# Ledger of designs, part 32: peptides against a protein of PDB entry 5T59

Target 1, 112 residues: chain A of PDB entry 5T59
Amino acid sequence: TTPTMQSTSLLTEHLGYPPISLVDDIINAVNEIMYKCTNAMEKYLMQRNIIGKKDFSDEIKIGTAKLESLLENSVDKNFDKLELYVLRNILSIPSDLLEENRFRLLHHEKLV
Target 2, 90 residues: chain B of PDB entry 5T59
Amino acid sequence: EHIRFQRLVQVCNKALEESIRKLQSWEKIHECFPNYGQTREGIENLTVCQQQVIKLWSNLSRVEFDAIFHERSIEEKLNQLDDLINKARS

## One batch from the design tools (peptide; aimed at target 1 L82 L87)

Design b2_p19_3_s1 (made by RFdiffusion4, then SolubleMPNN; from b2_p19_3, 10 letters changed)
Fold by OpenDDE base, seed 3:
Structure b2_p19_3_s1 (fold): chain B 112 residues (1-112), chain C 90 residues (1-90), chain A 19 residues (1-19)
Amino acid sequence: as target 1 above (112 residues)
Amino acid sequence: as target 2 above (90 residues)
Amino acid sequence: SSKKRREELRKKIEELAKK
């Protein structure tokens, strides 16, 4: 079930930012980390591209690109699941609290 | 009583672990470097590279995610949310 | 999606690299 506008508003008020912003930070971070890792790998191997009399530069570039692609696919799969889980189960308000009488609790706690 | 932040940490760790799993496979790495990996030096270089990448992934993830959680005050906010929910149900 | 965010990030990185 997708979070309601009401729950999003309440959580935004509570958090001081929209729930999606946290997810954005997490996923942006992992994407940056991913490219730092693949870049480091490529640079490391390119400094060791010649073995004997053979230059493996082309193979290294292609191979690193393939690994990067594999990692991208895996990150997308797992962090899309994470996004869904976080928004539905962690950054969520139970339906019973969305009733009129309990809806005021979050506002009351902030205002008092 | 407080469960949401714990769950957040758990799912983040799981996502990170599952994402890097493919790079933990020597077979998959070797397949990407079929000729390079047939040399002794190539195998050695790939082995070190694999280890360094996994280590870098783990270290950077820990530092960056902790920074995010701190900047967003998410532990405190989620604990407060748990408390509000528990109070409303009591 | 993660893919969409990554694409936006790549664009940002490329822009910074040009400066």
Scores: peptide ipSAE 0.549, ipTM 0.948, DockQ to the pose 0.080
OpenDDE base, seeds 1, 2, 4, 5: peptide ipSAE 0.549, 0.547, 0.547, 0.548; ipTM 0.948, 0.948, 0.948, 0.948

Design b2_p19_3_s2 (made by RFdiffusion4, then SolubleMPNN; from b2_p19_3, 10 letters changed)
Fold by OpenDDE base, seed 1:
Structure b2_p19_3_s2 (fold): chain B 112 residues (1-112), chain C 90 residues (1-90), chain A 19 residues (1-19)
Amino acid sequence: as target 1 above (112 residues)
Amino acid sequence: as target 2 above (90 residues)
Amino acid sequence: SRKERRKKLREEIKKEAEE
């Protein structure tokens, strides 16, 4: 199930970068987006922290932290699955091409 | 003929959709703000906040992922990979 | 590690938000 060293090398040559780099970019991006979203939420609510005569600042901070944790867990779960799927099924070379005579095809096509 | 890039987009969209699903639950949002959400104004603020966050999530994801795909030339590379595989099998 | 990068990212975003 784990990509072979040969597959990784061939794909790296084809892509110009290791397959994991694409996944890293995706995961880094979603993490950044995640925290931007939660930060925006916190700021929005903190600007509206007083309702009537009561200050809800503490509750807002705790609540947004809880939501952040919830989102973190969800992102981790779903993008771990994504990483596995991408590396195994998208950025992969079928076994029938992982033969000595077929390795030349990738190199040959690149040179042509 | 070309399937890998389509699958990449699909998997990315699915991961994004599944990740934000918890925030789409009003119940989950309200549970995090039990007292604040008991006020009319608090409910209004939470409602707007929820909607804005979801929109922000969607918009930022689209822009950032498209940028990544472009910078990595992944559509072209995956199409080429499909072609190579198909050619090898023919 | 990704964990460390995430921690750093959180700090950076928090800092940016304060500015």
Scores: peptide ipSAE 0.427, ipTM 0.941, DockQ to the pose 0.031
OpenDDE base, seeds 2, 3, 4, 5: peptide ipSAE 0.374, 0.384, 0.184, 0.181; ipTM 0.936, 0.937, 0.916, 0.915

Design b2_p19_3_s3 (made by RFdiffusion4, then SolubleMPNN; from b2_p19_3, 9 letters changed)
Fold by OpenDDE base, seed 2:
Structure b2_p19_3_s3 (fold): chain B 112 residues (1-112), chain C 90 residues (1-90), chain A 19 residues (1-19)
Amino acid sequence: as target 1 above (112 residues)
Amino acid sequence: as target 2 above (90 residues)
Amino acid sequence: SSEERRKKLREKIAQEAAA
């Protein structure tokens, strides 16, 4: 289930970087986007914090924090699944290519 | 033939869609602002805010993920990987 | 894993803001 050291080495050679680096980039990007979204939401509502004679600033801060937490939880769950899927099913080397003769072929193809 | 990159794009889109789903729920949004959302003006502000955030999420994710895929040359590399696997099995 | 990545990201953002 977990990628082998051999698979990781072969993929690193092929990609020019470890497979996990791609996943890291994706997850880092979505996290950055997530906080940009929640920050934008808070700022938008804080510019509209007074309705009538009532100031809703405190409620807005608490509410946006709750939404941020909800989004964080969802992002974590879904992108953890994504990480596993990508590393196991997309950036993976089938067992038949890990045999000695097939292993040599991968190296040969790079040199040719 | 070439399937890995397509799968990568699909699973990324699915993860993004599933992640933002809760923010697409008006009920959940309103629950976070119980008093603010009881005012007409508050409802209007929340509605616009919700729409803007969802659009921002979609646009930023598209741009950033495409940039990552380009910088990592992942389409080309995954296509090559598919070719290598297919060749080895032939 | 995601939590650790998030922590690293926050640190990176903070460093960039301070620079």
Scores: peptide ipSAE 0.347, ipTM 0.934, DockQ to the pose 0.081
OpenDDE base, seeds 1, 3, 4, 5: peptide ipSAE 0.305, 0.291, 0.328, 0.293; ipTM 0.930, 0.928, 0.932, 0.928

Design b2_p19_3_s4 (made by RFdiffusion4, then SolubleMPNN; from b2_p19_3, 11 letters changed)
Fold by OpenDDE base, seed 4:
Structure b2_p19_3_s4 (fold): chain B 112 residues (1-112), chain C 90 residues (1-90), chain A 19 residues (1-19)
Amino acid sequence: as target 1 above (112 residues)
Amino acid sequence: as target 2 above (90 residues)
Amino acid sequence: SSEARRAALRAQIAAEAAA
């Protein structure tokens, strides 16, 4: 179930920011972390690219790129699921609070 | 009584763990470096690299996600949301 | 498990380094 505009508005008022902003922060962070990890991996191996008299630089670049792709796909899948779960089940307002009387309660609690 | 923040932490941890699972597979790592991984020194380097990247993933995620949660005051806000819901249902 | 295999490999490397 997709959150309603009403739910989003109420949560935005409560949070001080739209619910999606939290998810955006999380996703942006994990993407940054992901590329830091893959970059570190490549750099580490490229510093150790010569074994004996053989240069494995090309294989390392290809291999790290493959791992990066695998990680990207997994991150995308899992954090898409996370986004849906957070917005629907965590940052959500039950239908019983989406009534006029409940709106007043939420507003009243904010003012008190 | 307060459940939403706990759920947030849980699903974040789960997403992080599931995302890094492929890198935790030695077989998958070795497949990406078939010739490099045939050398003793290469295997050693890949082993250390695998260990380090997993630790880096874990550490950076902890620091960054905690920072986000703090900046957004999400624990407090979710607890308040739980309280509002519980109050409305009582 | 994969983690167990990694641990075993690290142990082998450590043993070889100590020898």
Scores: peptide ipSAE 0.125, ipTM 0.888, DockQ to the pose 0.011
OpenDDE base, seeds 1, 2, 3, 5: peptide ipSAE 0.118, 0.119, 0.115, 0.122; ipTM 0.887, 0.889, 0.887, 0.888

Design b2_p19_4 (made by RFdiffusion4)
Pose (drawn by RFdiffusion4):
Structure b2_p19_4 (pose): chain A 112 residues (1-112), chain B 90 residues (1-90), chain P 19 residues (1-19)
Amino acid sequence: as target 1 above (112 residues)
Amino acid sequence: as target 2 above (90 residues)
Amino acid sequence: AEIEEAFERIQEAEEKAEE
C-alpha cells in the first residue's frame, strides 16, 4: 500500500513515534558502522604500510577512501529501498480500515 | 499469523547483505590496492581485513538493530498490528 | 507538526523513487 496521512497519523499514535523515526535510527546506525569499519581498516593497514623496504602509505589512503565511497553509494542505495519497502509493506494500512474507521480499533485498543 | 515483524528482520538483513557484497569479492578489494596486494604480506594483510571487517559489519549491525527493535518495541507494535487487522477483517 | 514533517519526508522519498 502507498502511505497516507491517516496511516502516518494513526501509526504515529500506535507507535508513539512517526514511522520514519525507526527508519532514521536504522540509516543513521548503519552509517556509523560503515565509517567505524573503514577507519578501523585504514589504521590496521597504516601500521602495516611498510612491507620489506617500500612504503605504501599513499596507496592505502587512496584504497581505504576508494572503498569507503563505494559503500556510501551502495548503502545509500540499499537502505533507501528499505525506507520504501518498510513504509509501503510493513508500517502499512489496507483499505479495509481507513474506508471504515480504523479509529474504532485504535481507540478501542488504548482503553478496554 | 504474526508475519510483519519477521519481515522487518528479513528486510534489514537483506539490505545489509547487499550493502557489503562488493567487499566479499577479493577482486575488487585487490583493485583498490594493486601494488600493495602484489606482495605476500600485503595479500595476508588484506585477507585479515575483509574477513574481519565483514564480521565487524555483521556484528555491530546485528547488535544495534536488535537494540533499536527493543527501544521501540517494534516486535510488539507489529504483532499487535498483525493480529489487530485480522480481528478487523473478521 | 512532527506528523506533517514525517509525511512530507515520505512523499519526498516516493518522488525520489519515481525518478

Design b2_p19_4_s1 (made by RFdiffusion4, then SolubleMPNN; from b2_p19_4, 7 letters changed)
Fold by OpenDDE base, seed 5:
Structure b2_p19_4_s1 (fold): chain B 112 residues (1-112), chain C 90 residues (1-90), chain A 19 residues (1-19)
Amino acid sequence: as target 1 above (112 residues)
Amino acid sequence: as target 2 above (90 residues)
Amino acid sequence: SEIEEAYKRIQELLEKAKK
């Protein structure tokens, strides 16, 4: 289903926060995790940058940056899909209930 | 009966798994370090690094997402939403 | 309002997804 002003209002009242706030938390968390992972990778390899008589520091920095970019692209794609799915299918009120004013139960439960 | 929270967990896990898939590819890792990966020691380091990153990804995501779900009381709220919808249809 | 702003953000996301 497609979110409406009515459903957003009702869900916000039920949740105590706007539905999109949950998604914001999830996306912010995964972004933080992503950079922690790439940073850890770079640090680990930079501590092992010399093999024999060769210094691979530059290659490690470039390579880690490439992996970060790959991960960023994948995260963006997959969590954009997640965001839409959550808002349409999980944090949603069926349209038939909205049309027939049966959604009033959400408000009623809060008052009881 | 209660389906929304289960779906939330499933879609989160799917997104996390699909996001890390490229890092699970040894070929992709090696391509980023073409000369470093030509050495025995380099291969060993990359192998350990890959494993550690994947574990870190999994552990951090579990902890952080569980914290979010708890702070937002989302399981309870989604279960209640399911119940309300079911009652409205009965 | 906060709700209106949230809804606007959702609409923007939905519109972007359609493109």
Scores: peptide ipSAE 0.518, ipTM 0.945, DockQ to the pose 0.879
OpenDDE base, seeds 1, 2, 3, 4: peptide ipSAE 0.327, 0.313, 0.053, 0.516; ipTM 0.934, 0.933, 0.871, 0.945

Design b2_p19_4_s2 (made by RFdiffusion4, then SolubleMPNN; from b2_p19_4, 10 letters changed)
Fold by OpenDDE base, seed 5:
Structure b2_p19_4_s2 (fold): chain B 112 residues (1-112), chain C 90 residues (1-90), chain A 19 residues (1-19)
Amino acid sequence: as target 1 above (112 residues)
Amino acid sequence: as target 2 above (90 residues)
Amino acid sequence: SEVEKAYQKILELLKKAEE
């Protein structure tokens, strides 16, 4: 199920930041890495764009763009799944701990 | 006892591996460069490019994700969360 | 940064791969 506001608050207190912030960092990082990879590919091939007497620059640009699109789609799909899993199964508080008596225990541990 | 951080690492690795899978396909690479890939030199260049990009993907992700995990102290925090949950259930 | 160093290192490898 979707994390409750109470769970988010407790986790934010524990982590020192909202749980979503970790996911945001991960997603931002992979996006940056993705574009660095495609940029490197394009630059490498563009330095080798002439074979014989034929210039393949246009084909290289189009081809690299296609690969970038494929990678973008895959990244979006897989890291959307990651976000859901992390927030629901890793950065989560079991329902039994959201009861009043368990809630007090968590606060007690924070103070110790 | 401590399971959450291990799961985080696992799902991150899985997402990274699944994301790069299409670039690991030579057929897909070649399809993007149909004429370039019909030349000997073109095939050689694409082969090297494919291999090195995959390595770049792996290395950059390792460095960046480790940095994130460190900056967020996520291993320690998740271990503490596991401990709190176990204690609360005792 | 560590990221930039890793990136530059691999770019160099790409350039030298055909040599």
Scores: peptide ipSAE 0.164, ipTM 0.905, DockQ to the pose 0.018
OpenDDE base, seeds 1, 2, 3, 4: peptide ipSAE 0.019, 0.154, 0.152, 0.155; ipTM 0.862, 0.904, 0.904, 0.904; seed 1 fails the geometry check

Design b2_p19_4_s3 (made by RFdiffusion4, then SolubleMPNN; from b2_p19_4, 8 letters changed)
Fold by OpenDDE base, seed 3:
Structure b2_p19_4_s3 (fold): chain B 112 residues (1-112), chain C 90 residues (1-90), chain A 19 residues (1-19)
Amino acid sequence: as target 1 above (112 residues)
Amino acid sequence: as target 2 above (90 residues)
Amino acid sequence: SEVEEAFNRILELLEKAKK
């Protein structure tokens, strides 16, 4: 099930930030790491672009771009799944705690 | 008793592992460099790239994700959430 | 190996440059 507005509000109060913010941090981090990896690979190969008498610069540029695209697609797919799982199953409040009496209990426990 | 943080770590590791899987394929790497990879030196260079990229991927993600978890105090918050839920159901 | 070390040097430099 998708998170409700009430659940989001309660979790935001508990966490001190919206649940989505954690996911955003994770996704931003992995994207940064991804580009660091592919950039390093390109630079390494471009320093070794000539084998014998043949210059492979163009092939290296195209090849690294293809790998980057491949990695981007995989990251997008898998971390979209991660986002959904985290928001629905980890940063979630069971329906029984969304009742009025349970809501009060959560608030009370936070304050004491 | 405390399960949510463990699940978070698990799903993060799974996403990272699945994301890098295609780069773990030598065939996939070689396909991107069909002529370069036909040379001895090219193969050697690509081999180093593949190994080091995968290593860097793992190490950087560990460091960065741990930093995020710390900054967000997520282990503590998830443990507290588990406790609240368990208490409410008791 | 020497080639592995070269790669690591590049990676380290890139990390420093982006921070």
Scores: peptide ipSAE 0.256, ipTM 0.921, DockQ to the pose 0.016
OpenDDE base, seeds 1, 2, 4, 5: peptide ipSAE 0.247, 0.155, 0.148, 0.229; ipTM 0.921, 0.912, 0.912, 0.920; seed 1 fails the geometry check

Design b2_p19_4_s4 (made by RFdiffusion4, then SolubleMPNN; from b2_p19_4, 8 letters changed)
Fold by OpenDDE base, seed 4:
Structure b2_p19_4_s4 (fold): chain B 112 residues (1-112), chain C 90 residues (1-90), chain A 19 residues (1-19)
Amino acid sequence: as target 1 above (112 residues)
Amino acid sequence: as target 2 above (90 residues)
Amino acid sequence: SEIEEAYNRILELLEKAKK
């Protein structure tokens, strides 16, 4: 089920931020980590680009770029799933609590 | 009782694990460096890189995600949400 | 920061792995 406006509002009030903000933080973090990883690998290999008399710099650059692409695709896929799961199943309010009486209860609990 | 935060951690770990899975394949790594990986020294370097990148991935994700969870107070908030839901259903 | 430290530690390990 897709989050409703009411659910989002209630959760925003509860969390102090919109639910999507948490997901954004996570996704931004993993993207940063991803590039740090690929950058580290490239740097390491580029420091070891010459074996014997052959310079593998071009191959290293291309190869690391390919790995980055592979990782990017995987990150996108898996964290898209994560986003859906988090927003629908974790940062969610059951439909029965979105009823008028339940809404008052949540409001009451927040005030108390 | 409190399940949402645990699920959050689990799904994050799952996403991280699945994301790095392809880099755990030596075959895929080697395919990206076909000539470099034909040398003994190249193989050694790639092996080290593969191993350490996976470690870096794990360590950085742990640190950053924990920081996010802390900054967002998400464990507390999710526990409270669980409690509210449970209370409402009682 | 902890992330920077972790990153640097790994980089250090990579350097030490150099023959």
Scores: peptide ipSAE 0.094, ipTM 0.898, DockQ to the pose 0.018
OpenDDE base, seeds 1, 2, 3, 5: peptide ipSAE 0.035, 0.030, 0.036, 0.026; ipTM 0.874, 0.873, 0.875, 0.872; seed 1 fails the geometry check

Design b2_p19_5 (made by RFdiffusion4)
Pose (drawn by RFdiffusion4):
Structure b2_p19_5 (pose): chain A 112 residues (1-112), chain B 90 residues (1-90), chain P 19 residues (1-19)
Amino acid sequence: as target 1 above (112 residues)
Amino acid sequence: as target 2 above (90 residues)
Amino acid sequence: EEEEIKEEAEEERELIESA
């Protein structure tokens, strides 16, 4: 289903937070991990940048950064589909409820 | 009958697996370090990275998301939503 | 296709935020 304002309004009430807030926590979380991994990988190699008698410090900075940017694209790509797949299929509303009052059951839930 | 939350887990894991796939390929890893990877020790060091980074990627994401799913009770809100739409359709 | 997916994601995000 395509998201609607009633679903965002109703689901915000049922959840206690807008549906997008959960998606923010995920995207923001994976990004922090992405950088945490790359930074950890660069330091592992920088203290191993000299093999034999040659210094590969330049190649490592370029390589670690060249990898980081490829995840920035792939992660942004795959988690936008998640941002979409979730708001359309998971935090989703059928027609059975907004055509004939979903408000009854949510109000009914909070009370009885 | 409780089907929506398991989906949330499936879609999260699906996004992560695709997010890291290019790093599971030794080729693309060596492309970023061509000269460094032509040394024995370089090959050994790069192997330690991709295998550890992947493990770190999987672990950090697994722990946080399980935590985020807890702080927002999403498993319950969705189970309440799944079994609620059924009561409505009935 | 990638740009369309981003635009759709931004539109749905703005729609939710506007609620």

Design b2_p19_5_s1 (made by RFdiffusion4, then SolubleMPNN; from b2_p19_5, 13 letters changed)
Fold by OpenDDE base, seed 3:
Structure b2_p19_5_s1 (fold): chain B 112 residues (1-112), chain C 90 residues (1-90), chain A 19 residues (1-19)
Amino acid sequence: as target 1 above (112 residues)
Amino acid sequence: as target 2 above (90 residues)
Amino acid sequence: DDKKVKEEVKKIRQLVLSS
């Protein structure tokens, strides 16, 4: 179920924050983790850049950048799917409850 | 009876797993370092690096996501949502 | 299909942020 203004407002009231805020937290976290991982990889290999009197620094930088791009693309793809799923299927209110009589349940619980 | 939080955890884990899938491929790693990976020491370094990155990914994601879920009280809120929906349908 | 997903995300974000 695609979110509506009504469902968003009701969920915001219930959660104490907009549903999208949770998704943003998740996405921001994974992006931070992603760059920490790639940075760690580059640093680790750059500390081991010389083998057999050969300096592989340039190859390491290029290779790490390629892996970063690969990971970035995968993260974007998979967490876009996650965002859609969460907002449509988890942080959602069934349509049959989006009636005036059903809304009272959500409001009533908060007010009592 | 309570299903939403479980689904949230599942889809988060799936997204994390699918995202790191390519880095779990030795072939993909090696292809990025064609000359470095032709040396014995290079192979060893890449192997350790791959392992460490995957572990770092797993550990950081677990800690950070759990923190988010706690700070947002999402398990409680989703359980309450399930209960409200079930109550309304009864 | 990835592009389609991105577009759907944008639409949903626009909707929820406008509320």
Scores: peptide ipSAE 0.625, ipTM 0.952, DockQ to the pose 0.819
OpenDDE base, seeds 1, 2, 4, 5: peptide ipSAE 0.621, 0.617, 0.621, 0.623; ipTM 0.952, 0.952, 0.952, 0.952

Design b2_p19_5_s2 (made by RFdiffusion4, then SolubleMPNN; from b2_p19_5, 8 letters changed)
Fold by OpenDDE base, seed 5:
Structure b2_p19_5_s2 (fold): chain B 112 residues (1-112), chain C 90 residues (1-90), chain A 19 residues (1-19)
Amino acid sequence: as target 1 above (112 residues)
Amino acid sequence: as target 2 above (90 residues)
Amino acid sequence: EDEEIRKEVKELRELVRSA
């Protein structure tokens, strides 16, 4: 079910915030977590950059950057799917109820 | 009876699990550090690093997502939504 | 497929935020 102006308005009234705000919070959180993870990895390895007589600092920087990119791509892909699913199947009002004007119960319940 | 919040948790967990899957691959980790990973000490460091990152990912996501769900009262709101829809269909 | 999903998400976001 694709969100409509009607369903969005009704859900906003019910939730106290627009449905998209929840998705935004989730995506912002995972992005922050992602960069914290990659940053921690880089710092950990950079503290262990010398093995024997060889300095691996450059390789570590490049390698962690590659892993970050890999993780970014995966996060983007999977949370795009999540966003679609949440907005269509979780934060949604069945179309048959909208068509039959049964969605009025949402508004009525809030006022009573 | 109440299904929406359960589904929300499920899809969040799925997205998190799928996102971190590539970092769980030792082969992919090693490919990013081809020379470093050819040393014994390097392998040890990468192994510990991989484990720590995965744990950090899991712990942070749990804490942050739970906080979001609480702040947005989403379980209660989704349960209410289920109830309202069910009543409308009865 | 990934590009298609990205496009769909973009369109959906525009629709929802305009409401």
Scores: peptide ipSAE 0.585, ipTM 0.950, DockQ to the pose 0.774
OpenDDE base, seeds 1, 2, 3, 4: peptide ipSAE 0.585, 0.582, 0.583, 0.585; ipTM 0.950, 0.950, 0.950, 0.950

Design b2_p19_5_s3 (made by RFdiffusion4, then SolubleMPNN; from b2_p19_5, 9 letters changed)
Fold by OpenDDE base, seed 3:
Structure b2_p19_5_s3 (fold): chain B 112 residues (1-112), chain C 90 residues (1-90), chain A 19 residues (1-19)
Amino acid sequence: as target 1 above (112 residues)
Amino acid sequence: as target 2 above (90 residues)
Amino acid sequence: EDKKVKEEVEEIRKLVRSA
């Protein structure tokens, strides 16, 4: 079920915040985690950049950048799917109930 | 009867697992470091690095997502939503 | 497929953020 103005308003009232805010929190968190992971990887390997008499610093920098890009693409894809699913199937109100008086129930519960 | 929060947790876990899957591939890791990975020490370092990153990913995501869910009171709110919907349909 | 998902996400974002 695709969100509507009515469902968004009702859910905002129920949650105390817009439904999209939860998704934003999740996506922001995973992005932060992603870069922490890639940064940790680069730092770890750069501390071990010399093997024998050869310096692999350039290869490490390029390699970690490639892995970062790979992870970015995967995160973007999977969390786009997550966003759609959450907004359509979790943070949603069935349309048949919106057409009836379910909204009254939501308002009533807050007033009592 | 309460299903929404469970689904939220499931879809979050799935997204996290699918996102990190490429880094779980040794072949993908090694391909990014073709010369470094031809050395014994390089292989050892990459192995440890891979393991540590995956653990870091798992631990940070668990802590951060749980914090979000708590701060947003999402389990309670979704349970209430389930109850309201079920009540309306009865 | 991924592009389609991205487009759908953007459309939903526009809708829900306007509310």
Scores: peptide ipSAE 0.643, ipTM 0.953, DockQ to the pose 0.810
OpenDDE base, seeds 1, 2, 4, 5: peptide ipSAE 0.641, 0.639, 0.640, 0.639; ipTM 0.953, 0.953, 0.953, 0.953

Design b2_p19_5_s4 (made by RFdiffusion4, then SolubleMPNN; from b2_p19_5, 7 letters changed)
Fold by OpenDDE base, seed 4:
Structure b2_p19_5_s4 (fold): chain B 112 residues (1-112), chain C 90 residues (1-90), chain A 19 residues (1-19)
Amino acid sequence: as target 1 above (112 residues)
Amino acid sequence: as target 2 above (90 residues)
Amino acid sequence: EIEEVKKEVEELRELVRSA
């Protein structure tokens, strides 16, 4: 189900934070991890940049940048899908609970 | 009974696995280092690098995502949400 | 395809953040 103002408000009350905040944390984390990985890769290879009297530093820098871009595209794609899924299917309230009678139940449980 | 948190973990793992898949391709790695990868030593270095990056990705993601889930108390909150839904439907 | 997903995400984010 697509999030609504009502469902978002109810979930925010339940969670203690907006649902989007969880997704933001996840996406920010994976982005940080991604760059740590690519940085580690570059550093590892740059320490091994000379082979047979040939310096491959430039190729390593370009190559790691290409891999970073490749990884970025994949991360963006997959975690955009994740965001949609989480907000629609996990951090969601079924329509029957959004009815007035069920709405009261949710608030009641929160206040008790 | 409690299904939402399990699904969250599953989709997170899926996203992580799908994201790193291209780095698991030796062909993709080699294409980025066409001359470096033509040397024996270069191939060895790239192989080790590939393995280390994948491990780093896996380890960091596990630690960071677990930390997020803990800080947000998401398992408890999602379980409670499941309970509320089940109760409402009873 | 990717752009379509991105658009959908942005629309969803706007709805969620506006609440």
Scores: peptide ipSAE 0.422, ipTM 0.941, DockQ to the pose 0.852
OpenDDE base, seeds 1, 2, 3, 5: peptide ipSAE 0.313, 0.310, 0.343, 0.334; ipTM 0.928, 0.926, 0.929, 0.927; seed 5 fails the geometry check

